# Peptides against a protein of PDB entry 8YR4: the designs that were tried, part 7

Target 1, 309 residues: chain A of PDB entry 8YR4
Amino acid sequence: PRGSPALQLVVLICLGLMGLERALNVLVPIFYRNIVNLLTEKAPWNSLAWTVTSYVFLKFLQGGGTGSTGFVSNLRTFLWIRVQQFTSRRVELLIFSHLHELSLRWHLGRRTGEVLRIADRGTSSVTGLLSYLVFNVIPTLADIIIGIIYFSMFFNAWFGLIVFLCMSLYLTLTIVVTEWRTKFRRAMNTQENATRARAVDSLLNFETVKYYNAESYEVERYREAIIKYQGLEWKSSASLVLLNQTQNLVIGLGLLAGSLLCAYFVTEQKLQVGDYVLFGTYIIQLYMPLNWFGTYYRMIQTNFIDMEN

## One batch from the design tools (peptide; aimed at target 1 Q247)

Design b1_p9_6_s1 (made by RFdiffusion4, then SolubleMPNN; from b1_p9_6, 4 letters changed)
Fold by OpenDDE base, seed 3:
Formats: C-alpha cells, sequence, structure tokens
Structure b1_p9_6_s1 (fold): chain B 309 residues (1-309), chain A 9 residues (1-9)
C-alpha cells in the first residue's frame, strides 16, 4: 500500500508471520516424532512432559494445519484485515469511477441482470445449508459422542471426561461467540446493502450526475459509505478471528490435558505409545470440521428466524 | 478458505 507506512509495516509483519507458520510446520512434526521416541525409550517423565507441553504449545501456534486456524494464522488474518480493506476500497472506487466514465448507451443496456443474482443466492444458501447440516454437523456431533464413548471404555473415564468437557466448552463458546458476532454481521450486511443501493442510485441517475458535473461528489459519498461499511466489516472479521482463537485455545487446553495424561499412563505402562498417537490424532480430527460449526449454527439460526417471519 | 470463514453464500 503506497500511501501508508503503517500498512507497509503490517504487510512485513504478516510476511514474517507466514515465515513463522512455515517454521512451525517443520517443528511440530519434529516434536511429535521426539515424543514418540521418548515414549518408546521409556524416557523420564520430566523430559517427556516438557516435550509434550512444548509440542502442544507449538501446535497451538500452528493450528493443526490446513483444516484449523492457529494463533499465528489468526494473528496474520487479524493484521491483514486493514490491508484487505485498503485494497477492496481502492478496487471499489476504481470500478465506481470507471462506471461513471462509461457511455450512457452502456448504462441503458444493463438493468435486467441484477434481480436474478439475488434470487440465486437465497435458493443456493438453503440447499447448501441442508447439505452442511447433514454431511458436516450431524457427523461431527456423532463423532464427538462416539469419541467420548470410545475413550471412556478403552482408555479411562478421565479421557472421556476431558473430551466431553473440551467439546462441550468448545460448542458452548462457539454458540455464545457466534450469537455475539451475528450482531456485527447483521450490521455489516445492512450497511453493505445501503452502500450498494447508493451506488445503484448514483448509476441510475448517471445523466443527472453528468449534467451537474457531480461525479466527484458521488465518488466521495460512495467513499464515505465504504469507510462506514469497512468499520463494520472490521468488527465482523475481528470477531471471527476471536472465535477461531477461542476455539483454538479450547482445543489446545483439551489436547494439553489429554496428551499429558496419556503420556503419564504410557510411562506407567497402562497405555501404549499408539494410544497417545490415537488420542492426539482423534482430537485434531474432531477439531477440523468443528471450525465451521459457528458458520453452520448461524446459518441454522438465520433460517429459523426467516421461517418465523 | 479460512477455517470458520462464513462463506458469503
Amino acid sequence: as target 1 above (309 residues)
Amino acid sequence: PLVGTESDD
């Protein structure tokens, strides 16, 4: 971004964070291998506990790979919001200015295409939502229940309790933060529609705007509307980062508690090294689809509100 | 796609 040294610094920090993500992607497997080796060698508990704690901390920073958002990825996403908004606003203003430079003949010919796009969004959303509910939400909830039963029966009641508490806290916080976030999203969507309506009105009145040489005034009004939208978009996007970070923290705590307990039982020869691998893999596998749970919950809630009206 | 990104759809 040429005009703001602050945004240039943010881009450099984001590039540094992307470098850190690449380092974490190498370190996490190394620490995981080291845990497996230490468990196999029956290493002292202090060395094992330190390596497990370090692994879980690195995993918290990494966020489980492509299917989950880690702390570093969330921080990068948070910092990138302002860079994205600067770029979006610049593109929107360029498009809007270019539309006002186009010939009257071009504006008269294009009226019919906008109404169809609103209808397609409504129908695709409902069908997509049902598919997400049936193929992602219900299976994920089933996998959690199966996981609680499995860990309670084959490991110990303490593992089932850790998974139960972790997933219950995860779901509860996901719901509560999503409901809180829905206020910001509704405000954003309302302002987006108002900003779009102003652009459409200005373009429909193109002849009048040209007659009064008011193009610069309409561009400035549109810029102000975009700035107001971007203030609400930032709250929406920042609240999403907070949701993802809260989810990552809860899973990190569950993974820490369960991995330490599993490592302890392996040192006591009550569990095998494979059981440690299984626990960590299963928790991460449950976490991947759960990242979308807030989206699905909101979509369900929106459809219920739209059915009551 | 960001994990947990609300698709605009």
Scores: peptide ipSAE 0.027, ipTM 0.718, DockQ to the pose 0.226
OpenDDE base, seeds 1, 2, 4, 5: peptide ipSAE 0.027, 0.023, 0.024, 0.026; ipTM 0.722, 0.695, 0.679, 0.705; seed 4 fails the geometry check

Design b1_p9_6_s2 (made by RFdiffusion4, then SolubleMPNN; from b1_p9_6, 3 letters changed)
Fold by OpenDDE base, seed 5:
Structure b1_p9_6_s2 (fold): chain B 309 residues (1-309), chain A 9 residues (1-9)
Amino acid sequence: as target 1 above (309 residues)
Amino acid sequence: PLVGLESDD
């Protein structure tokens, strides 16, 4: 944000907090490993209590499951409100200025409410796209890369390879299935809009419908349009279940392969019991934000299409 | 949205 040094500092603090979230995603599993090892070794209560307290504090900072509920994420979101408002207002003013530069013929051909709806969609699209890219997509990709590096350095290279193959396959299938699903969603939305338009037109012409005693005919036509919509909705919803199940299978196979390999190395005394727990915990932490990756991809595609129009 | 399912926004 050019022109406000205070907002530039807030952006830098938010980037620092994003870096801290990445560090917490590595530290939390490590501390959990250490607790399991200390419990296995029957360590003194003082050492165990300190490690547990430190783990719980780090877990409070990180949050549970999706990184969206942690103290660091909440603090970042709170600080970002002012940056988002500044960015939104700047985009809105640029769109408004551009609309005033357009020809009188362009304005006369469009209703003022349609022009405002285009401006609001454009502003929301740009600001949404930037927020999803910066706060969801880039951090998720960074966590995957950090995970691959961590497992390759501190475990055997085979663990890094399993994570790499699992995440690469997951991302590829998520993109491919989401693109396939987008066709069904577009067809559903088109039929929804057509069904809504028919209902509005029938209700606006209610006097004519009553004059001809055509109420039962209009209701049956609306029922047929709903049945056609529900057939498309079912395809959209079934395709989502297929996406989620495909994602679950890929993660399940990666978790199985890595957990079996980890268990084998624990039996060979090359790894500790805590390292088995670390691997499972870390894979689950990577999986949580990846469940939304198809949503982010779809939103990115929709937002790009809405910017070209 | 179900927890862990892709949200339809």
Scores: peptide ipSAE 0.028, ipTM 0.711, DockQ to the pose 0.425
OpenDDE base, seeds 1, 2, 3, 4: peptide ipSAE 0.022, 0.021, 0.022, 0.021; ipTM 0.701, 0.686, 0.704, 0.667

Design b1_p9_6_s3 (made by RFdiffusion4, then SolubleMPNN; from b1_p9_6, 5 letters changed)
Fold by OpenDDE base, seed 3:
Structure b1_p9_6_s3 (fold): chain B 309 residues (1-309), chain A 9 residues (1-9)
Amino acid sequence: as target 1 above (309 residues)
Amino acid sequence: ELVGQETDD
């Protein structure tokens, strides 16, 4: 935001908080490892209690799940409200100014409600795109890179390679299956709009339908439209299940390969029991935001297409 | 936020 140094500072603080979230994503598994090792070694209660307390505090900062429920994420989201409002308002004003620069012929050819809906969609698309890119996509990619580096440095190059191959395959399959699925979703949405348009047209012409006793014919025509919609909806939903199952299989294979390798190195006394727990915890933690990556990719792609139109 | 599988939003 070029016009407000205060909002620029808030953006920098939000970026700093995002960096802190990335650090927490590494530290939480490390502290959990340390707890498991201290429990295994029967360490003194004081050392264990401090490590557990520190872990719980770090977990409070990180949150559970996608990381969106942590204190740091909540603070980031809270601070970002002002930046989002500024960005939204700026986009709305730019769209509104551009609409006023358009020819009278353009305005006479369109209903005012359609123009407002285009403006609202444009603003929502830009704001949504920026939010998904900055808060979901970029952080997830950063966590993967940090994970690859961490495992390559502290475990072995083989662990970094497993994470790299697993995540690369996951992302590639997510994109490919999401692009394939988008065809079914577009067909579904087109048929939904057509079904809705038929219902509206039949209801607007209610007197004519009643005059000709065509009620049964309109109901049957609406039923056929619903059946056609449900056939497309089923394809959309079935393709989603296929995506989710494909994602689950890729992560399962990565977790299996890495867990077996880690267990082997623990049996050879090259790694500790806590390192096995760290690997599993870290992979699951990387997986949690990745489940939404297909949704984010789709939303980004739709928002780009909606901005070009 | 739903945690887990992709939603049909």
Scores: peptide ipSAE 0.029, ipTM 0.711, DockQ to the pose 0.443
OpenDDE base, seeds 1, 2, 4, 5: peptide ipSAE 0.025, 0.022, 0.027, 0.025; ipTM 0.702, 0.686, 0.684, 0.707; seeds 2, 4, 5 fail the geometry check

Design b1_p9_6_s4 (made by RFdiffusion4, then SolubleMPNN; from b1_p9_6, 3 letters changed)
Fold by OpenDDE base, seed 1:
Structure b1_p9_6_s4 (fold): chain B 309 residues (1-309), chain A 9 residues (1-9)
Amino acid sequence: as target 1 above (309 residues)
Amino acid sequence: SLVGLETDD
C-alpha cells in the first residue's frame, strides 16, 4: 500500500507470520518425532514432559497447518483486515471513477441497481482473488516445495521423489477433474436459470394461463424443466464425489509407498521409529490444505470471469 | 471430503 507506512509495516508483519507458519509446519513433525524417539528409548520423564509441552505449544501456534484456525493464522487474518479494507476501498473507488467516465449511453441501457451489483462483484472478485492467491495457494505450494527439500536432504532422495510425484499427480488430477466438472456446473447453472425464467414467465402470464385453464400444462412443463435440471445436478454432484475419491486414492498411494519405504529403512536401522511417524504426520499435514485446492482453483476461475464482465 | 464443502454461491 503506497502512502501508509503503518499499513506497509502490517504487510511485512503478515509476511513474517506466513514465514513462521512455514517454519511451524516443519518443526511440529520434528517435535512429534522426538517424542516418539524419547518414548522408544525410555527417556527420563522430565525430558519427555518438556518435549510434549513444547510440541503442544507449537501445535497451538500452527493449528492444523495451512487453512487451519491456528493462533498464528488467526493473528495474521486479524492484522490483514485493515490491509484488505484499504485494498477494497481503493478498488471500489477506481471502479466508481471508471463508471463515471463511461458514456451516458452505457448508463441509460442499465438499471442503477445492476451497475452497483457489477461494481460490488468486481470489488469482491479482485479482493477475494488476491486473498486466495496470497494466503492459500502460494503458502500451499511453498509447503510442498519445503517438504520435498526437507525429505530429500534429511531422509533420502527417494522420499523427496515420492512426495514430488504424489503432489504433482494430485495437483494435475485436481486441475483436470475440476476443469471437467466446470462443464457440468455451467450446464447445471444454465438450466437452473432457464427453469427459473420459465417459472417467472408462467407466473407473470397467470391471467392468460387461468383464462385458458392451462395450469396443468404449465405445471407439467415446469416438471420437465426440473427433471432436466436434476439430471445435470446429479452429474455435477457425482463429479464432485469422483474428484474427492480420486484425491483420496492419490494421497493413499503416496502415503502407502512412503510409509513402506520408511518402515523398511527403520528395520535396517537407517532411520528411527520417530522418522516413520514424522513422514506420516508430514504427509497428512500437506494433505489438509490440498483438500481445498480444487475450491481455490474454481474460485480463481470464477473471480477472473466476474472481473472481465 | 473438504472439496465437497464448496458452497454453491
Scores: peptide ipSAE 0.022, ipTM 0.683, DockQ to the pose 0.329
OpenDDE base, seeds 2, 3, 4, 5: peptide ipSAE 0.021, 0.021, 0.020, 0.022; ipTM 0.645, 0.682, 0.637, 0.676

Design b1_p9_7 (made by RFdiffusion4)
Pose (drawn by RFdiffusion4):
Structure b1_p9_7 (pose): chain A 309 residues (1-309), chain P 9 residues (1-9)
Amino acid sequence: as target 1 above (309 residues)
Amino acid sequence: SASTPPSKS
């Protein structure tokens, strides 16, 4: 925010809260391991109670689910509401002030609905791009790297390889499948618009009664168009199911390999009982934000082209 | 809004 000082402080607080969320993401499974290790060794009730309370408090600060739930990141959403309002207003006003100064030939040439759609989509594109990228993409790529470092240094060497390969395969398969699915989605959207146009045309022209008893003909053409649309929709949604399945398979294979290796190492007195639940919890925690990357890829590309317009 | 992921479809 170029103008106001009160908003730069809010931006800095938001970035600090993002860092704190990353620290909590690292911290909570460690406390879960400590609780399990204390529980297995018959520890007195005092230290167990205090540690349990601390773990619960940390789980409350972190998202109880999917990270979009915690007290942190919600304070962030609140402050970002206040900040993103300023950018939205400024961009809309700049577009509106520029559209009123162009010459007449320009306005006579282009329609109004198209020009206004481009402007609205542009403002929404800039806002969404800022939000998606800064608050949902980079934090997750940072979480993956932090997890790789933690497992490779403080847990063992092989688990770094396991996490690295699993996440690399996940990202690569997601992008590869997503481009194909985008092609299918565009193919389906074009036909959906054509079907709507046919229905609107048949409704507007109540001449079907005049030039024939052609109600049946208008109904049949509508059915054919609906069938074509449904075929394209089935193809697109089946592609979506395949993407979900391949992502789930990749995570499952990574979890299986890590769990088996951790169990074997625990039986050989190399690792403690808590390390098993640490690995499991952390793998699930990494998986939860990764569920929405094909959508992020699609939205980032679309919003980039829109902003360029 | 800023933290909640969009619906997957």

Design b1_p9_7_s1 (made by RFdiffusion4, then SolubleMPNN; from b1_p9_7, 7 letters changed)
Fold by OpenDDE base, seed 5:
Structure b1_p9_7_s1 (fold): chain B 309 residues (1-309), chain A 9 residues (1-9)
Amino acid sequence: as target 1 above (309 residues)
Amino acid sequence: GPTVPPPVE
């Protein structure tokens, strides 16, 4: 943010915290590996207790992944509140200024409440888009890349390849299926709006409906509209289950392939038992934010469409 | 079990 050195410092701190989250995503599995190895070797209690305590502390900082807020994520979110408010206010003022530059004819043709609703939607869409890109999409992609590099360097190159193929397939299928689902969601939303409009029109014409004793007819028309909506809602919901199951299958296959390979290398004494646990833990950690990737993609698409209108 | 993140809305 130009003009506030304090907010610039907060942005830098937030970026630093994002970097720390990436480091924690690597360190937590490593410490968990070390615990498993120490337990396997029947190491002295003092060494084990220190490693366990360190692991729990790192896990407290990291949190349970996407959906559980760790200390670092909470601190970042807290510090970002002021930056978000500054950005939102700046966007609102830009939109407001632009609305005042529009022709009188444009304003006379629209209700003031509609204009404000458009402005609020525009502001929310831009601010939301930026937040999702910076705090969810980019970090998730970074964690995948870091994972590929880590497994390629510290494990056999085959592990890096498995993670690469699994994540590439996951992302591709998530995008493709989400784009396919968008059609069903649009159809559902259109029918919802039409059903709501019919209900509103019927209620606004209540006196006329009563005069003609047409209540049963209006109820039946509304019922038919609801049934049509529910048919579209079912398609949307079923397509979501299909997306989730496809994602689960891809991750399951990647986990299977990698776990079998890891188990094989442990039997050959090339890897330790802790390395098997590390691989499984790391894949699950990657899976947690990826479950939301379809949501992020949809939100990005919706926000772009709302900006073009 | 791993808390299934809430299904992607």
Scores: peptide ipSAE 0.032, ipTM 0.730, DockQ to the pose 0.229
OpenDDE base, seeds 1, 2, 3, 4: peptide ipSAE 0.022, 0.028, 0.022, 0.021; ipTM 0.690, 0.717, 0.683, 0.661; seeds 2, 3 fail the geometry check

Design b1_p9_7_s2 (made by RFdiffusion4, then SolubleMPNN; from b1_p9_7, 5 letters changed)
Fold by OpenDDE base, seed 5:
Structure b1_p9_7_s2 (fold): chain B 309 residues (1-309), chain A 9 residues (1-9)
Amino acid sequence: as target 1 above (309 residues)
Amino acid sequence: GPSIPPPVS
């Protein structure tokens, strides 16, 4: 971003974080291999516990791999919000300014009749709700329940309890934080519509704007409206990063507790090395669809609101 | 690799 050294520094930091993500993608599998080797060699508990803890910490930083919401990815996404906003605002202002520079003939030839296709929100909302429930929400909940039952029966009751507590906390926090962030999204959307309405009004009154040579004034008013919008957009986007990081933390704690417990039982020869691999793999697999649970909840909530109106 | 879009919740 030209003209803001602060945003240039943020871009460099984001590039550095992307490099760190690459390093983590290599280190996490290495530490995982090391755990498996230490378990196979029946290494002392202290070395094993340290390696497991280090692995879980690295996994917390990485998240679930490419496209996951690990700490480093969340931090990158958070820092990138302002860079994206700068770029969007610059593009929007360039387009708006260009539209005011276009000939009167171009504006007169454009039929202002935007046919707003009012999609029948009722039937689409019901169909969408059912699709999200049947194909996303119910399967995810089923996988959690199956996981709790499986770990309780085949490992130990303590593993089932860890999965239960972890997933219950995850779901509860996902709902609570998603409801909390809904107000920010609504405020953002309202301000977006108001900003768009101002741009449309200015363009509809193009002849008057040209007559008074008020193009610079209209561009400045639009800039101010965009800045107000971007303040609300930042809150919405930052709240999403907070949600993702909270989810990552809960899964990280569950992975830590369960992985340490599993490693301990392997050292006591109650579980096999394969069971450690199974637990870690299963928790990560549960995390993948759960990462979208906030999206599903939001879509369900939106569809219910659209059905009531 | 499939760019799993970050969960847009």
Scores: peptide ipSAE 0.028, ipTM 0.714, DockQ to the pose 0.275
OpenDDE base, seeds 1, 2, 3, 4: peptide ipSAE 0.023, 0.030, 0.024, 0.023; ipTM 0.692, 0.707, 0.709, 0.671; seeds 2, 4 fail the geometry check

Design b1_p9_7_s3 (made by RFdiffusion4, then SolubleMPNN; from b1_p9_7, 6 letters changed)
Fold by OpenDDE base, seed 2:
Structure b1_p9_7_s3 (fold): chain B 309 residues (1-309), chain A 9 residues (1-9)
Amino acid sequence: as target 1 above (309 residues)
Amino acid sequence: GPSVPPPVE
């Protein structure tokens, strides 16, 4: 943000916190590995208690699971509120200024409520796009790269290759299937709007419908529109299940291949039991944010289309 | 996870 050194500092702090989240994503599995190894070795209670306490503290900072945000993420979100408000206000003022520069003919043909809706859509699209890119997409890609590097350096090149292939295939299929699903979602939304329009038109013409005793006819037409909508809704929902199952299968295959390889190396005494647990934990941890990647990709794509029109 | 937009909290 130009003109506020305080907001610039907040941005830098937020970027630092994002870096800390990436470090936590590596450290948490490592500490969990260490706990398993210490338990296996029957280590002294003092070493075990320190490692467990450290793990729990790191896990508190990281968060984890669907719906539990960590302290670092919450702090970042809290600090970013003012930056987001500044950005939103700037975009809103730019759109408002641009609307005032438009010709009188453009304004005379439009209702004030429509102009405001266009401004709100423009502001929300830009600010939403930026937030999803910076806070969701980029960090997820960074975590994948860090994971590939970590497994390549500390396990074996084969583990890095498995993670690379798994995540690359996951991302590719997520994009391809999400693009394929977009047609079903668009068809569903179009039919939903048509069904709503029919209901509104029928209700606005209620006097005519009553005059002709056509209530049963209008109800039947509405039922047919609902059935048509539900057929499209089913396709949209089924395509979502297919996406999720495809994603689950890719992660499952990666987890299987890597877990078998890890188990083999543990039997050969090249890796410890904790390393087996680390691999599984790390892959599942990478999977969690990736579940939303299709949503982010779709939102980004929609926002770009809405900016071009 | 659901490719549903995160609930606007």
Scores: peptide ipSAE 0.024, ipTM 0.692, DockQ to the pose 0.149
OpenDDE base, seeds 1, 3, 4, 5: peptide ipSAE 0.023, 0.023, 0.022, 0.030; ipTM 0.695, 0.681, 0.667, 0.724; seed 5 fails the geometry check

Design b1_p9_7_s4 (made by RFdiffusion4, then SolubleMPNN; from b1_p9_7, 6 letters changed)
Fold by OpenDDE base, seed 3:
Structure b1_p9_7_s4 (fold): chain B 309 residues (1-309), chain A 9 residues (1-9)
Amino acid sequence: as target 1 above (309 residues)
Amino acid sequence: GPMTPPPVE
């Protein structure tokens, strides 16, 4: 961004973090292969435990299969918030300024399209929510229960307990942090609506603004409203990064505990190398849909509150 | 709208 050396430095750091993500995408499979080889060769527990711990640490940094919820990705997303806000504000001000340059005839013709868009968002939201509940939430909860039963029966009660504790803690923290985050989102949405209303009022009074040459004043007031909005948006976005990082930590701890225990049992010849692969794969598969659980919970909660009002 | 795929909320 031109004019802010601090934001330029943040962009460079974000590019560096993107480079680190690429390195992690190569290193994680290498360490995973090394674990499989060490397990196959019946390597000493100490070497195996260090390699597993290092793998889980790298996996924590990378995140799930897409890397979208890893520590490095979360840090990048967190740092990028200010850059995105700078760009958004610049685009919004350019659009607003351009709308004030347009002819009166253009403003009179567009009133009808905005009401339809609000109605379409409401209906699409409910239909989308039901689809997400039926096709994503319920199956994910079923897969967790099936997983707990499977690991308890075919591995050991300790594995079922680890999965149970990990998923229960994950769900509980997801709910608690999502409820906490809902305050910031409501404040953001209220300020967004207020900022939009000011823009609409300014554009409806376009003739009056033009007669008084008050375009610069209206743009400044709009800028102030955007800055206030962006302060709330930052809290919302930062709280989302915190949610994702908390989720990543819980899954990382579950993966660490379960992977170490599995590796130990493979070393004792109670489990096979394939069981280690299965455990890690299954935990990651459970994690991928669960990332959306906070979104679904929030959408459910919003719909319930909107039905009570 | 946030073009970032909503960080998996």
Scores: peptide ipSAE 0.035, ipTM 0.727, DockQ to the pose 0.229
OpenDDE base, seeds 1, 2, 4, 5: peptide ipSAE 0.042, 0.028, 0.021, 0.029; ipTM 0.731, 0.692, 0.681, 0.719; seeds 1, 2 fail the geometry check

Design b1_p9_8 (made by RFdiffusion4)
Pose (drawn by RFdiffusion4):
Structure b1_p9_8 (pose): chain A 309 residues (1-309), chain P 9 residues (1-9)
Amino acid sequence: as target 1 above (309 residues)
Amino acid sequence: SLPASESDS
């Protein structure tokens, strides 16, 4: 925010809260390991109670699920509401003030609905792009790197390889499948618009009664168009299911390899009992934000082209 | 099974 000083402080607080969320993401599984290790060695009730309370408090600060739930990141959403309102107002006012100064030939040439749709979509694109990228893409790519470093240095060497290969395969397969699916989605959307247009045309022209008893003909053409649309929709949704399945298979293979290696190492007195639940919890924690990357890829590309317009 | 998956919007 170029103008106001009160908002730059809020931006800095939001970035600090994002860092704190990354620290909590690292910290919570460590406390879960400590609790399990203390539990297996018959520890007194005092230290166990205090450690349990601390773990619960950390789980409360971190998202109880999917990271979009914690007290942190919600304070962030609140402050970001206050900040993103300023950018939205400024961009809308700049567009509206520019549209009122163009010459007459320009306005006589182009329609109003198209010009206004471009402007609205542009403002929404800038806002969305800032939110998606800064608060949902980079933090996840930072979580993956941090996890790789933690497992490769403080846990063992092989688990770094396991996490690296699993996440690399996940990202590559997600992007590869997503481009194909986008082609299918566009093909389906065009037909959906054509079906709606045919239905609107048949409704507006109540001449079907005049030039024939052509109600049946209008109904049949509508059915044919619906069938074509349904075929294209089935293709698109089946592609979505395939994407979900391949992502699940990749994570499952990574979890299987890591769990088997951790169990074997625990039986050989190299690792403690808590390291198993540490690995499991951390793998699930990495998986949860990764579930929405094909959508982020699609939205970032669409919003980039819209902002360019 | 895994807890969550991607959805259409």

Design b1_p9_8_s1 (made by RFdiffusion4, then SolubleMPNN; from b1_p9_8, 4 letters changed)
Fold by OpenDDE base, seed 1:
Structure b1_p9_8_s1 (fold): chain B 309 residues (1-309), chain A 9 residues (1-9)
Amino acid sequence: as target 1 above (309 residues)
Amino acid sequence: SLPLTEVDV
């Protein structure tokens, strides 16, 4: 926002809050580790109570990581409303100005309500895309990188490697399976539009259908179109279940490998019991925002296609 | 509810 120093300050505060969320994503598992270690050592109640209270406070600020309704995330979202409104209005005015520069032939061929709907969809798509990229995609990738660095520095290079391989495989499979699903979704949407168009055409011609007593024939044609649609819908829905199950298996294998390695190092007294719990907690925390990654990737692809049209 | 990646937005 070049013209408003107040909005520039709000952007800087929001970036600072995003940095704070990244710090909380590291601190929350560390404090949870410390609780487990204090419980194992039978530490005095005062030390334990202070650490538990601090953990609960940090967890309230975090809310559970990226995409959660934590206090810091809610505060960022609240402050960002004005920045989003400024960006939306700027995009809307640019689209509106561009529409006024278009030829009279372009306007005569389109209904005014359709033009306004295209402008609104364009504005919503751009602002939505930017918000998903900045507040969900980039932070999730940053948390993965921070996790790899943390485990590599404070545990062992093997833990960093397991997290790297697990997350790389997860992201790669998410992309590949999402691209595969996009074919089924496009086929489904095309058949949905064709089925709807047939229903509308039959209803617009209802007098002719009634005159020829062809009602049963039109109903059967519509039924066949629905059956064809449902066959494509089933493929789309089944492909989603396959994606989710594949994601769960990859994370499950990463969690298994890392948890077994942690348990081994605890048995050798190289790590504490709290470090085993930290690893499991941190991996689950990284997994939570990754469940949305396939959605974000799909939305990015659809919004780019809608901007090119 | 596990967020099914189909939030149809």
Scores: peptide ipSAE 0.031, ipTM 0.724, DockQ to the pose 0.350
OpenDDE base, seeds 2, 3, 4, 5: peptide ipSAE 0.027, 0.028, 0.025, 0.027; ipTM 0.669, 0.697, 0.696, 0.700; seed 2 fails the geometry check

